# Peptides against a protein of PDB entry 6B9H: the designs that were tried, part 90

Target 1, 151 residues: chain A of PDB entry 6B9H
Amino acid sequence: AELCESLLTWIQTFNVDAPCQTVEDLTNGVVMAQVLQKIDPAYFDENWLNRIKTEVGDNWRLKISNLKKILKGILDYNHEILGQQINDFTLPDVNLIGEHSDAAELGRMLQLILGCAVNCEQKQEYIQAIMMMEESVQHVVMTAIQELMSK

## One batch from the design tools (peptide; made by RFdiffusion4, then SolubleMPNN)

Design b2_p23_4_s1 (from b2_p23_4, 11 letters changed)
Fold by OpenDDE base, seed 1:
Structure b2_p23_4_s1 (fold): chain B 151 residues (1-151), chain A 23 residues (1-23)
Amino acid sequence: as target 1 above (151 residues)
Amino acid sequence: SKEEETKKLIQEFEEYVKKKEEE
């Protein structure tokens, strides 16, 4: 999916420790958790990050468990910190991500993380970083932001 | 407000992209 591919490129700009070169690399949630910690380390702190299992291998049940925790974290962050500035969006199906590496659903998950970045304390820095990306990727990412913020 | 600030950032981004497309 075009959305997933562009957002994967965006995720790679965070330079997290976990491998993040392919869609499959994101399905265990570890990269996403590390990205969220960079976005807001006070909220997504070490205690929160420690709830995400890093050694899941091919165990799709553990992947889904991680992804559910991450999705909950995003939703709680939106409610508690961001003041529900992101639209009540269609939630990603984390079962399809964990079990089948569904790129479309993963794209929806990454879009929620994008929403966190563009509404967090460092929102200006993240917008500026997007402005420095390749133009075709910018278009997809900006469209995704507009979709989140539109009423 | 936070919402207004975000909208301004989005507008700035859109204007930037539009300018680049015209070049």
Scores: peptide ipSAE 0.031, ipTM 0.599, DockQ to the pose 0.811
Fold by OpenDDE base, seed 4:
Structure b2_p23_4_s1 (fold): chain B 151 residues (1-151), chain A 23 residues (1-23)
Amino acid sequence: as target 1 above (151 residues)
Amino acid sequence: SKEEETKKLIQEFEEYVKKKEEE
């Protein structure tokens, strides 16, 4: 999906330690967790990150477990820190992400992370970085942000 | 057109950025 591919490109700008070259690389949630820690290390601290299993392999049940924790973290972060700045949104089906690497659902998951970035303390830095992205990718990312704002 | 839609999107995003800078 176009959303997933563009947001994958966006995720790659974080330069996390975990491999993040393919959609499959994102399905275990490790990259997402590391990105969230960069966005707000005080909230997504080491204790939170340690709850995410890193050696998952092809175990889709472990992937789903990680993804559920990450989704909960995002929702809690929005409530506790961002003050519900991200409007009610269709939640991703983490089962489809973990078991089938569903790109559309993964795109929705990454979109929620995007929402965290553009509403966090360092939001201006992330927004400026987006404004410098390649045009086609930027368009998708900007559209995704607007969708979060307009719901 | 796609070009017009892109321009509109850019404008809206710039307005969003401005709003966030004012907060």
Scores: peptide ipSAE 0.058, ipTM 0.603, DockQ to the pose 0.056
Fold by OpenDDE base, seed 5:
Structure b2_p23_4_s1 (fold): chain B 151 residues (1-151), chain A 23 residues (1-23)
Amino acid sequence: as target 1 above (151 residues)
Amino acid sequence: SKEEETKKLIQEFEEYVKKKEEE
């Protein structure tokens, strides 16, 4: 999906330790968890990160378990820290991500992480980085932000 | 047109950025 591909490019700008070159690389949630820790290390601290299993392989049940924890973390962060600034009108189906590597649902998951970045304490740094992205990718990312901020 | 739609999106995003900078 176009959303997933553009947001994968955005995710790669974080330069996390885990491999993040393909859609499949994101399905176990490890990259997403490391990105969230970069966004807000006080909230997504080492204790939180240690709840995410890193050696998952192709076990889709373990992937889903990780993804559920990450989604819960994002929703709690939005409520407790961001003050419900992100519109939760459509939540990703983490079962489809873990079991089938569904790009559309993965795109929705990455969109929620994008929402965290553009509303966090370091929002200016992330917004400025987006404004420097390649035009075609930037367009998709901007559209995703507009969707999050609209009713 | 697609070009006009893109210009509108960029303008809206810049307004959003300005709002966030003021927070």
Scores: peptide ipSAE 0.062, ipTM 0.610, DockQ to the pose 0.056
Fold by OpenDDE base, seed 3:
Structure b2_p23_4_s1 (fold): chain B 151 residues (1-151), chain A 23 residues (1-23)
Amino acid sequence: as target 1 above (151 residues)
Amino acid sequence: SKEEETKKLIQEFEEYVKKKEEE
């Protein structure tokens, strides 16, 4: 999906340690967890990050377990830190991400992370970085932000 | 047109950024 592809490009700007070149690379949640730690290291601290298993291979059950923890972390962060309510009916299906590498659902997951970045304490820096992205990617990212703010 | 839509999106995004900076 276009959303997933553009947000993958956005995720790559974080320069995390875990491989993040393909959609498949994101399905175990390790990249997402490392990105969230960069967004807010005080909230997504080492103790939180250590709950994410880093060596899951192709085990889709372990992927789903990681993704569920990450989704919970995002929801808790939005509630506790950002003061936002997330509509549960629009939440990504982490089962489809973990088992089938579903790009559409992965895009929705990355969109939630995008929401964390553009609403966090350092939101201005992340927004500025987005404004410097290639036009086609920037358009999708900006549209995704507007969609989040309209919910 | 696509260009008009892009310009509108950019304007709306800039307004969003402005509001966030004022918070």
Scores: peptide ipSAE 0.056, ipTM 0.610, DockQ to the pose 0.056

Design b2_p23_4_s2 (from b2_p23_4, 14 letters changed)
Fold by OpenDDE base, seed 5:
Order: C-alpha cells, then sequence, then structure tokens
Structure b2_p23_4_s2 (fold): chain B 151 residues (1-151), chain A 23 residues (1-23)
C-alpha cells in the first residue's frame, strides 16, 4: 500500500528506539507509541507509554490490545488537546493490523498519527520536515494531510 | 484557533510544494 509505505518512511524520520523498518515492525504499536511520545511527551508521558506492552512477539492478541490503546490515545489527544473531531467511520481496523499486518489499515493508523504531528505544538517543525522529503513520499503525505483536514 | 493556525500552515505548505513543482 502506497500510503503505508510513505507513512512508514515518514515514521522512520522520528528515529525511535524500536525497530521500524517493516510493516510488521509497526504491528505491535510500540513504534507508534514512541512516535506519539515524541510528538507530545507531556500528554503521551511515561505512564501512558508504560501501558503499551513491549515484548509481545508474534502474539496478535497482545498486538491488538496495544493498538487499541494507541488508537484511544490518538482519539483522546485529538479531542482533549487538538480540539478536532475525527469521523468514526474512517477509523483503522486494529484487528486487521494486529492479526494480518494489513498495510491499508496500518496506513490509516499512521495517518492519524500524522494528524497529531501537523496539529501539535511543534506542527511547524513537522510540516517543514515533510517539505524536505522525497517528492513521491511528500506527495502521499500531503495528500494524507489534505484528506484529514477535509473531514 | 489551533485548527485555523494548522490550516494556515498546511495552506502555506501546499503553496510551497506547488511552487517547487512549477520550477
Amino acid sequence: as target 1 above (151 residues)
Amino acid sequence: SRLEETQKLIQQFEEQVQKKKEQ
């Protein structure tokens, strides 16, 4: 999936501690949690991060549990901090991500994280970073932003 | 508002990207 691939590239720019080279690397939610902490460490603090199980292996049930927590965190952040209302029908299916590593649904999840980045306190810095990305990736990321902002 | 500020930044971003493509 083009969206997932481009957003994976974008996620890699955060240089988090967890491995983030493949779609599979993102399915347990650990990378996403670490990225969210970088976006807003005051909101996604250590207490929040500690709720994400880091040693889940290939246990898709634990992955889904993590992903549900991540999604909840994103939705709460958008509501409580960003003042945004996300349409529920476009929410990613975390079951497909956790159990099947579904790239399309993972792309939707990463798109929500992108929404957090371009609306957070350091949004200007993240937008500038996107402007420096390779053209094909930049196009996909920008399109993803436009889709979010049009909702 | 935060949303208006973000929308302004996104608009500026889109304009800059378009400018680059036209060069």
Scores: peptide ipSAE 0.224, ipTM 0.753, DockQ to the pose 0.698
Fold by OpenDDE base, seed 3:
Structure b2_p23_4_s2 (fold): chain B 151 residues (1-151), chain A 23 residues (1-23)
Amino acid sequence: as target 1 above (151 residues)
Amino acid sequence: SRLEETQKLIQQFEEQVQKKKEQ
């Protein structure tokens, strides 16, 4: 999906430790968790990150477990810190991500993380980084931001 | 231009976020 591909490119700008070259690399949630920690290390602290299992292989059950924790973290962060700025009308189906590597649903998950970045304390830096992205990718990312704020 | 449109969008977004935080 176009959204997933563009947001994967965006995620890669965080330069996290976990592999993040493919859609499959994101399905276990480890990259997403590390990105969230970079966005707000006070909230997504080491204790939170340690709840995400790092060695899950192809075990879709463990992937889904991680993804559920991450989704909960995002929603809690949106409520407790961001003041409910993220439009969560359509939540990602983490089962489809974990079991089938569904790119559309993964895109929705990454979009929620995008919402965290553009509303966090360092939102200016993340917006500036988006401004430096390739035009086609930038367009998709900006459109995704608009959708998040259209509630 | 595309750049101008993006800049306006970002500016509008920032203003909206700030307004919501102040409410």
Scores: peptide ipSAE 0.100, ipTM 0.649, DockQ to the pose 0.052
Fold by OpenDDE base, seed 1:
Structure b2_p23_4_s2 (fold): chain B 151 residues (1-151), chain A 23 residues (1-23)
Amino acid sequence: as target 1 above (151 residues)
Amino acid sequence: SRLEETQKLIQQFEEQVQKKKEQ
């Protein structure tokens, strides 16, 4: 999916420790958790990160467990810190991500993380970084932001 | 407000993207 591909490229700019080259690399949630910690390390602190299992392998049940924790973290962050600015009318299906590596649903998950980045304390820096991305990727990311901020 | 700040930054981003497309 175009959304997932572009947001994967965006996620790669965070240079996290976990592998993040393919869609499959993101399905266990470890990359997402590390990205969220970079976005707001005070909220997504080490204690939060340690709740995400890193040695998951191909166990889709463990993937889903991680993804549910991450989704909850994003929603709680939006409520407690961001003031409900992210439109979460349609939430990603983490079951499809964990069990089937569904790119469309993964794109929705990454879009929520994008929402955290463009609304966090360092929002200006993240938006500026997006402005420097390749045009085709930038267009998709910008469209995704517009969709999130629409009321 | 936080929302107004975010909206302003997004608007600035969109304006910059539009300027680049017109060049």
Scores: peptide ipSAE 0.209, ipTM 0.745, DockQ to the pose 0.774
Fold by OpenDDE base, seed 2:
Order: structure tokens, then sequence, then C-alpha cells
Structure b2_p23_4_s2 (fold): chain B 151 residues (1-151), chain A 23 residues (1-23)
């Protein structure tokens, strides 16, 4: 999916410790959790991060468990910190991500993380970074932001 | 407000992208 591929490229700019080269690399949620910690380390602190199992392997049940925690974290963050600025028009199906590596659903998940980035305390920096991305990727990312911020 | 601030930044972003597109 175009959304997923572009947002994967965006996620790679965070330079997290976990491998993040492929869609499959993201399905266990570890990269996403590390990205969220970078976005807001006060909220997504070490205690929160420790709830995400890092040694998941190919266990789709554990992937789904992690992804559910991450999704909950994102939604809670949106409600508690961001003031519900992110439109919950469509939530990702984490079961499809964990079990089938569904790129479309993963794209939706990454889009929510994008929403966190462009609404967090460091929103200016993240927006500026997006402005420096390759044009085609930038377009997809911008469109994704627009969808999130629309009412 | 936080929302207004974010929307302003997004608007600026969109304007910059549009500017680049026109170049």
Amino acid sequence: as target 1 above (151 residues)
Amino acid sequence: SRLEETQKLIQQFEEQVQKKKEQ
C-alpha cells in the first residue's frame, strides 16, 4: 500500500534501535513503540515501553498483543495529551497486521503515529522534517495528515 | 489553543508544499 510504504519511509527517519526496513519488521510493534517513545518520552516512558515484548519472533498472537497495547497507547495519548485532535475516522485492525502483515492496516496504524508526531510538543520539528522528505513520499504523508486533522 | 497551533502549522506546511509545487 502506498500509505504504508511512505509512512515506513517516514518511520525510518527516527533511526530507532529495532530493525525497520520492511513491513514485516513493523508487525511486532517494537519499532512503533520505540518511535512513540521518541515522540513523547514523558508519556511513552520506559515503564510503558517495557510492556511491549521485544522477543516476539513470528508469534502473531504476541504481535497482536503488542499492537493492541500500542493502539491503546496512541488513543489514550490522543485523548489525554493531544486533546483528541486526531480524528478516529478509521482504526487499524491490529489482528490483520499481526497475523497477516496487512500493509493497508499497518498504514493506518502508522498514520495514527504520524498524528501523534504532528501534534506533540515537538510538532514543529517533525513537520519540518516532513517538509524535507522526497516529494512523492511527502505528498502521501501530507495527505495522511490532512485526513487526520479533518473534521 | 493546541489545536489552533497545530492547524496553523499544518496550514503553513501545506502552503510551503504548494509553493514548491509551483516552482
Scores: peptide ipSAE 0.207, ipTM 0.744, DockQ to the pose 0.684

Design b2_p23_4_s3 (from b2_p23_4, 11 letters changed)
Fold by OpenDDE base, seed 3:
Structure b2_p23_4_s3 (fold): chain B 151 residues (1-151), chain A 23 residues (1-23)
Amino acid sequence: as target 1 above (151 residues)
Amino acid sequence: SKKEETEKLIKEFEEYVEKKKKE
């Protein structure tokens, strides 16, 4: 999916420790968790990060477990810290992500993380970073932001 | 407000994109 492809490119700008070159690399949630920690290390602290199991391999059940924790973290962050800035819409199906590497659903998941970045304390810096990306990626990313911010 | 600030950033980005399209 176009959304997933562009947001994967965006995720790669965080330069996290975990591999993040392919869609499959994101399905275990480890990259997502590390990105969230960079976005707000006070909220997504080491204790939170330690709840995400590493080295899950191809175990889709463990992937789903991680993804559920991450999704909950994002939703809690939006409520507790961001003040519900992200518009409510259909949540990603983490089962499809974990078991089938569904790119469309993964795109929705990454879009929620994008919402965290553009509403966090460092939102201006993240927006500016997006403005420096390749134009085709910029368009998709900013459109995704607009969708999140629409009321 | 936080919402207004985000909207301003989005608007600024939109203007940037439109400028780039005209180049």
Scores: peptide ipSAE 0.059, ipTM 0.622, DockQ to the pose 0.680
Fold by OpenDDE base, seed 4:
Structure b2_p23_4_s3 (fold): chain B 151 residues (1-151), chain A 23 residues (1-23)
Amino acid sequence: as target 1 above (151 residues)
Amino acid sequence: SKKEETEKLIKEFEEYVEKKKKE
């Protein structure tokens, strides 16, 4: 999916330690967790990160477990820190992400992380970085942001 | 067109950034 591929490119700009070259690399949630920690290390602290299993392999049940924790973290962050600035829409199906590497659902998950970045304390820095991205990718990312913030 | 839509989106995004800077 175009959304997933563009947001994968965006995720890669964080330069996290975990491999993040393919859609499959994102399905265990480790990259997502590391990105969230970069976005807000006070909230997504080491204790939170330690709840995410890093050695998952092909165990889709462990992937789903990680993804559920991450989704909960994002939703809690939006409520407790961001003040519900992200528009309510259909939540990603983490089962499809973990078991089938569903790109559309993964795109929705990454979009929520994008929402965290553009509403966090360093929102301006992240927005500026997005404005410097390659045009085709930038368009998708910016459209995704508008979808999150529009009512 | 795609190009026109992109230009519009960029403009809106820039305005968004400026608005947030003032808040």
Scores: peptide ipSAE 0.033, ipTM 0.588, DockQ to the pose 0.087
Fold by OpenDDE base, seed 5:
Structure b2_p23_4_s3 (fold): chain B 151 residues (1-151), chain A 23 residues (1-23)
Amino acid sequence: as target 1 above (151 residues)
Amino acid sequence: SKKEETEKLIKEFEEYVEKKKKE
């Protein structure tokens, strides 16, 4: 999906330790967890990160378990820290991500992480980083932000 | 407010993109 592809490119700008070159690399949630820690290390601290299993291989059940924790973390962060600024109109189906590497649902998951970045304490820095991306990617990312902020 | 700040940043982002299209 176009959304997933552009947001994968955006995720790669974080330069996390875990491999993040393909859609499959994101399905275990490890990259996403590391990105969230970079966004807000006080909230997504080491204790939170340690709840995410890092050596899951192709075990889709473990992937789903991780992804559920990630989604829960994002939703709690939005409620407790961001003050419900993100529109949660459509939540990703983490089962489809973990079991089938569904790009559309993964795109929705990454969009929620994008919402965290553009509403966090360092929101200006992340928006400025997006402004430095390739134009076609910028367009997709910007549209995704607009969708998150719309009623 | 945080919401107003985010909306302002998004507006600036949109203006930036539009400016780049003209270059």
Scores: peptide ipSAE 0.036, ipTM 0.584, DockQ to the pose 0.815
Fold by OpenDDE base, seed 2:
Structure b2_p23_4_s3 (fold): chain B 151 residues (1-151), chain A 23 residues (1-23)
Amino acid sequence: as target 1 above (151 residues)
Amino acid sequence: SKKEETEKLIKEFEEYVEKKKKE
């Protein structure tokens, strides 16, 4: 859960409109979708964002549906825009995230979003922001980046 | 030690940043 907690802290720096204080807040995918839009609004545009259901409540089936769309978006972004610079050999289990709020799998999902940030057009700004984070959180984030970029 | 591991990681990350600046 260390990965998830550190990346939750990182996600909170985006100041998205959706609530993002707890692991449960992230399980419907709305926060993640809004973060991705901030990372690359040209790719994760309004049309893409509109595919993510916002009125989900506690419906874990709808959560999983959203998470699958988000994961697909991330993978497509890696292929189409980032040139497959991120190693995605271990995909998060979105079923465990949606149905059980699994923090470990959520951490893996957030790690993929982190990969998008450090390889996007504004990657330098995101990297600089990470370098200013609290040391213990920064350590986890940097380790996660290195894991993604290693071949 | 944990401190040494952290310092090593920071150094590697800084090298990563420098590499990305050239892209």
Scores: peptide ipSAE 0.052, ipTM 0.611, DockQ to the pose 0.056

Design b2_p23_4_s4 (from b2_p23_4, 12 letters changed)
Fold by OpenDDE base, seed 2:
Structure b2_p23_4_s4 (fold): chain B 151 residues (1-151), chain A 23 residues (1-23)
Amino acid sequence: as target 1 above (151 residues)
Amino acid sequence: SKQEETQKLIAEFQKHVEEKKAK
């Protein structure tokens, strides 16, 4: 999916430790968790990160478990820290992500992470970084942001 | 407000992207 592809490119700019070259690399949630930690290490601290199993392999059940934790973390972060600045949205189906590597649903998940980045304390820096990305990626990311913030 | 700040940044971002498209 276009959204997923562009947001994968965006995710890669975080230079996390976990492999993040493919959609499949993101399906276990480890990359996403590490990205969230970079976004707000005080909230997504080591204790939180340690709840995410890193040695998942192809176990889709473990992937889903991780993804559920991550989704919860994102939603809690939005509520507790961001003050619900992200509008009501369709939640990603983490089952489809974990079991089928569904790019569309993964895109939704990454969009939520994007929402965290553009609303966090370092929002200025993240937005500026996006503004320096390739134009086609910028367009998709901008549209994704608009969707998150539009009333 | 915090939300207003975010919206302002987004608006600036949008403006930037549109300007790029125009070139």
Scores: peptide ipSAE 0.155, ipTM 0.715, DockQ to the pose 0.853
Fold by OpenDDE base, seed 5:
Structure b2_p23_4_s4 (fold): chain B 151 residues (1-151), chain A 23 residues (1-23)
Amino acid sequence: as target 1 above (151 residues)
Amino acid sequence: SKQEETQKLIAEFQKHVEEKKAK
């Protein structure tokens, strides 16, 4: 999916420790968890990150478990810290991500993380970084932001 | 252009965020 591909490119700008070159690399949630920690390390602290299993392999059950924790973290962050400035109008199906590597659902998950970045304390820095991305990717990312804000 | 459209979206996004914070 175009959304997933563009947001994967965006995710790669965070330079996290976990491999993040393919859609499959994101399905275990480890990259997403590390990105969230970079977005707000006070909220997504080491205690939170330690709840995410890193040695998952192809175990889709463990992937889903991680993804559920991450989704919960995002929703809690939106409520507790962001004041629900973004609307989770369509929640991703983490089962499809974990079991089938569904790119469309993964795109929705990454879109929620994008929402965290552009509404967090360092929102200006993240917006500026997006403004400097390659034009085609930038367009998709900003459209995704607009979708979050319009609903 | 796509670039111009993106810049417009950024401006609209920023305005929207500011409005929500003011409410």
Scores: peptide ipSAE 0.074, ipTM 0.636, DockQ to the pose 0.053
Fold by OpenDDE base, seed 3:
Structure b2_p23_4_s4 (fold): chain B 151 residues (1-151), chain A 23 residues (1-23)
Amino acid sequence: as target 1 above (151 residues)
Amino acid sequence: SKQEETQKLIAEFQKHVEEKKAK
């Protein structure tokens, strides 16, 4: 999916420790958790990050467990910190992400993380970083942001 | 141009975000 591919490129700009080269690399949630910690380390602190299992392998049940925790974290962050600026009417299906590596649903998950980045304390820096991305990727990311604003 | 459209979107987004934070 175009959204997932562009947001994967965006995720790679965070330069996290976990491998993040492919869609499959994101399905266990470890990269996403590390990205969220970079976005707001006070909220997504070490205690929160430690709840995400790092040794997952191909265990789709563990992937789903991680993804559920991450999704909950994002939603809680939205309500508690961001003031409900991210619409949660269309939530990603983490089961499809964990079990089938569904790119469309993964794209929705990454879009929620994008929402966190563009509403966090360092939102201006993240917006500027997006402005520096390759044009085709930038358009997709900006469209995703616009969709979040429209809901 | 596509670039102009993107820049406009970014500007509108920034305005929108700042307005929400001000509430």
Scores: peptide ipSAE 0.075, ipTM 0.634, DockQ to the pose 0.053
Fold by OpenDDE base, seed 1:
Structure b2_p23_4_s4 (fold): chain B 151 residues (1-151), chain A 23 residues (1-23)
Amino acid sequence: as target 1 above (151 residues)
Amino acid sequence: SKQEETQKLIAEFQKHVEEKKAK
């Protein structure tokens, strides 16, 4: 999916420790968790990050477990810190991500993380970084942001 | 407000993107 591919490119700009070259690399949630920690290390602290299993391999049950924790973290962050600025919309199906590497659902998950970045305390820096990205990626990311902010 | 700040930043982003497309 175009959304997933563009957001994967965006995720790669965070330069996290975990491999993040392919869609499959993101399905265990480790990259996403590390990105969230960079977005807000006070909220997504080491204690939170340590709840995410790093040695998952191809175990889809462990992937789903991680993804559920991450999704919960994102939703809690939105309610507790961001003041519910991200509009309610269809949540990603983490089962499809973990078991089938569903790119469309993964795109929705990454979009939620995008919402965290553009609404966090360091939102200006993240938006500026997006403004410097390749034009085709900017277009997709902007569309995704507008969808999140639309009332 | 926080939301207004975000909207302003998004508007600036949109303006920048549109300017690039116009070139």
Scores: peptide ipSAE 0.141, ipTM 0.712, DockQ to the pose 0.876

Design b2_p23_5_s1 (from b2_p23_5, 10 letters changed)
Fold by OpenDDE base, seed 3:
Order: structure tokens, then sequence, then C-alpha cells
Structure b2_p23_5_s1 (fold): chain B 151 residues (1-151), chain A 23 residues (1-23)
């Protein structure tokens, strides 16, 4: 999916420790958790990150478990820190991500993380970084933000 | 051109987003 592809490119700019080259690399949630820690290490601290299992292999049940924790973390962050600036009522289906590597649903998950980045305390840094990316990616990101923050 | 107009739109969007206060 176009959304997933563009946001995967965006995720790669974080230079996290976990492999993040393919859609499959993101399905266990480890990359997403590490990205969230970079976005707000005070909220997504080491204790939070340590709840995400890193050695899951192809176990889709463990992937889904991680993804559920991450989704909960994002939703809690939106409520507690961001003042509910993210207004997307269609949540990603983490079952489809974990079991089937569904790119469309993964795109929605990454879109929520994008919402965190552009509304967090360091939003200036992340927005400026986006403005340095390829124009086609910027356009997709713009559309994704508009969808998240529209009433 | 269409490309230039699109680039301008995207730039202005993010500039406006930067100008918005933090939550």
Amino acid sequence: as target 1 above (151 residues)
Amino acid sequence: SAMEKRRKEVREFFEELLAQPLP
C-alpha cells in the first residue's frame, strides 16, 4: 500500500537498532516500539520497551501480543500527553498485521505513530525531518496527517 | 506547473503545522 510504503521510508529515518527494511520486519512490533521510545523516551521508557518481546520469530500470536501493547501505548499517549489530537476512529487490525503481514493495516499503525511524532514535544524536529524527505513521500505524509487530525 | 503547485501546497502545510502551538 502507498501509505505503508511511504511511512516505512519515514520509519527508516529513525535508525533504530531492529531491522526495518521490509513490511515483514515491522510485523513483530519491535521497530515500532523503538521508534516510539525515540519520539518520547520519558513516556515510552525502558520499562515500557522491555514489555515488548524481541525474540518472537514467526510466532504470529506473539507478534499480535506485541502489537496490542504498542497500540495501547499509542492510544494512552494520545489521551494522556497529546490531548487527543489524533482523531482517527478506525483503529488498525493488529490481528491482520501479525498473522498476515497486512500492509494496509500496518500503514494505519504507522500512521498513528506519525500522529505521535507531529504532535509531541519534539514535533518541530520531526516535521523538519519530514520536510527533507522526497516530495512524493511528503505528500503521502501530509494526507495521512490530515486524515488523523481532521474532525 | 502542477508539480510546483503541489510542492508549494505541501511546504505550506508543514509550515503551518510547525506554527501551531503544542498541545
Scores: peptide ipSAE 0.680, ipTM 0.937, DockQ to the pose 0.901
Fold by OpenDDE base, seed 1:
Structure b2_p23_5_s1 (fold): chain B 151 residues (1-151), chain A 23 residues (1-23)
Amino acid sequence: as target 1 above (151 residues)
Amino acid sequence: SAMEKRRKEVREFFEELLAQPLP
């Protein structure tokens, strides 16, 4: 999906420790968890990150477990810190991500992370970084943000 | 051109987003 592909490119700009080259690399949630910690290390602290299992291999049950924790973290962050700026009526299906590597649902998950980045304390830095990306990616990101913040 | 208009739209969007206060 176009959304997933563009947001994967965006995720790669974070230069996290975990592999993040393919859609499959993101399905265990480790990259996403590390990205969230970069976005707000006070909220997504080391104790939070330690709840995410890093050695899950192809175990889709463990992937789903990680993804559920991440999704909960994002939703809690939206409520507690962001002041409910993200529209969450259409949540990603983490089961499809973990079990089938569903790119469309993964795109939705990455979109939520995008919402965190552009509303966090460091939003200026993240927005400016997006503005330095390829125009085609910027356009997709713009559309994704508009969708998230629409009421 | 259409391409120029699109680039302008994107730039203006993010400029406006930057100008919004933090929650």
Scores: peptide ipSAE 0.682, ipTM 0.938, DockQ to the pose 0.890
Fold by OpenDDE base, seed 2:
Structure b2_p23_5_s1 (fold): chain B 151 residues (1-151), chain A 23 residues (1-23)
Amino acid sequence: as target 1 above (151 residues)
Amino acid sequence: SAMEKRRKEVREFFEELLAQPLP
């Protein structure tokens, strides 16, 4: 999916420790969790990160478990820190991500993380970084943000 | 051109986003 691929490229700019080269790499949630920690380490602290199981392998049940935790974290972050700046949206189906590596649903998940980045305390830095990316990626990111911020 | 217009739109979008205050 175009959204997923563009946001995967964006995610790669975080240079997290976990492998993040493919859609499959993101399905266990480890990369996403590490990205969220970079976005706001005070909220997504070590205690939070430690709840995300590493070394998941191909266990889709563990993937889904991680993804559910991450999604909850994002939603809580939106309500508690971002002041619900991310508006009503369709929640990603983490079951499809974990079990089937569904790129469309993963894209929605990454879109939520994008929403966190562009509304966090370091939003200026993240936005500026996005502005340095390929124009086609910027356009997709813009559209993704617009969807999240629409009233 | 359409491409130039799109690029301008994208740039202006993020510039406006930067200008918005933090919650």
Scores: peptide ipSAE 0.681, ipTM 0.937, DockQ to the pose 0.883
Fold by OpenDDE base, seed 4:
Order: sequence, then structure tokens, then C-alpha cells
Structure b2_p23_5_s1 (fold): chain B 151 residues (1-151), chain A 23 residues (1-23)
Amino acid sequence: as target 1 above (151 residues)
Amino acid sequence: SAMEKRRKEVREFFEELLAQPLP
């Protein structure tokens, strides 16, 4: 999906430790968890990150478990820190992500992370970084933000 | 052109987003 591919490119700008070259690389949630920690290390602290299982391999049950924790973290962050700026119009199906590597649902998950980045304390830095990306990616990101922030 | 218009729209969107205060 265009959304997933563009947001994957965006995720890669975080330069996290975990591999993040493909959609499959993101399905275990480790990259997403590391990105969230970069976005707000005080909230997504080491204790939170340690709840995300690494070395899950192809175990889709463990992937789903991680993804559920991440989704919960994002939703809690939106409520507790972001002032509910992100609209829960469509939540990602983490089962489809974990079991089938569904790009569309993964895109929705990454979209939520995007919402965290552009509403966090360091939003200036993240928005400026987006503005340095390819125009086609910027356009997709813009649309994604508009969907999240629309009432 | 349509392309220039789109690029302008995108730029203005993020500039406005930058200008918005944090909640």
C-alpha cells in the first residue's frame, strides 16, 4: 500500500537499531517500539520497551502480542500526553499485521505513530524532517495526518 | 502547474502544522 510504503520510508529516518527495510521487518513491533521510544523516551521508557519481546522470528502470536502492547501504548499516549489529538477513526487490525503482514493495516499502525510524532514535544524536528523527504512521500504523509486530525 | 500547486499545498500544510501550538 502507498501509505505503508511511504510511512516505512519515514520510519527509516529514525535510524533505529532493529532492521527496518521491509514490511515484514516491522510486523514484530520491535522497530515501532524503538521509534516510539525516540519520540518520547520519558513515556515510552526502558521499562515499557522491555515489555516488547525481541527475537520473535516468525511466531505470529508473539508478533500480535507485541503489536497489541504497542497499540495500547499509542492510545494511552494519545489520551494522557497528546490531549486526544489523534482521532480513532479506524484502528489497525494487529492480528492481520502479525499473522499476514498486512500492509494496509501496518500502514494504519504507522499512521498512529506519525500522529504521535507530529503532536509530541519534539514535533518541530519531526515535521522538519518530513519536509526534507521526497515530495510524493510528503504528500502521503500530509494526507495521513489530515485523516488523523480531522474531526 | 498542477504539480507546483500540489507542492505548494504540501509546504503550506506543514508550515501551518509547525505554527500550531502544542496542546
Scores: peptide ipSAE 0.682, ipTM 0.938, DockQ to the pose 0.901

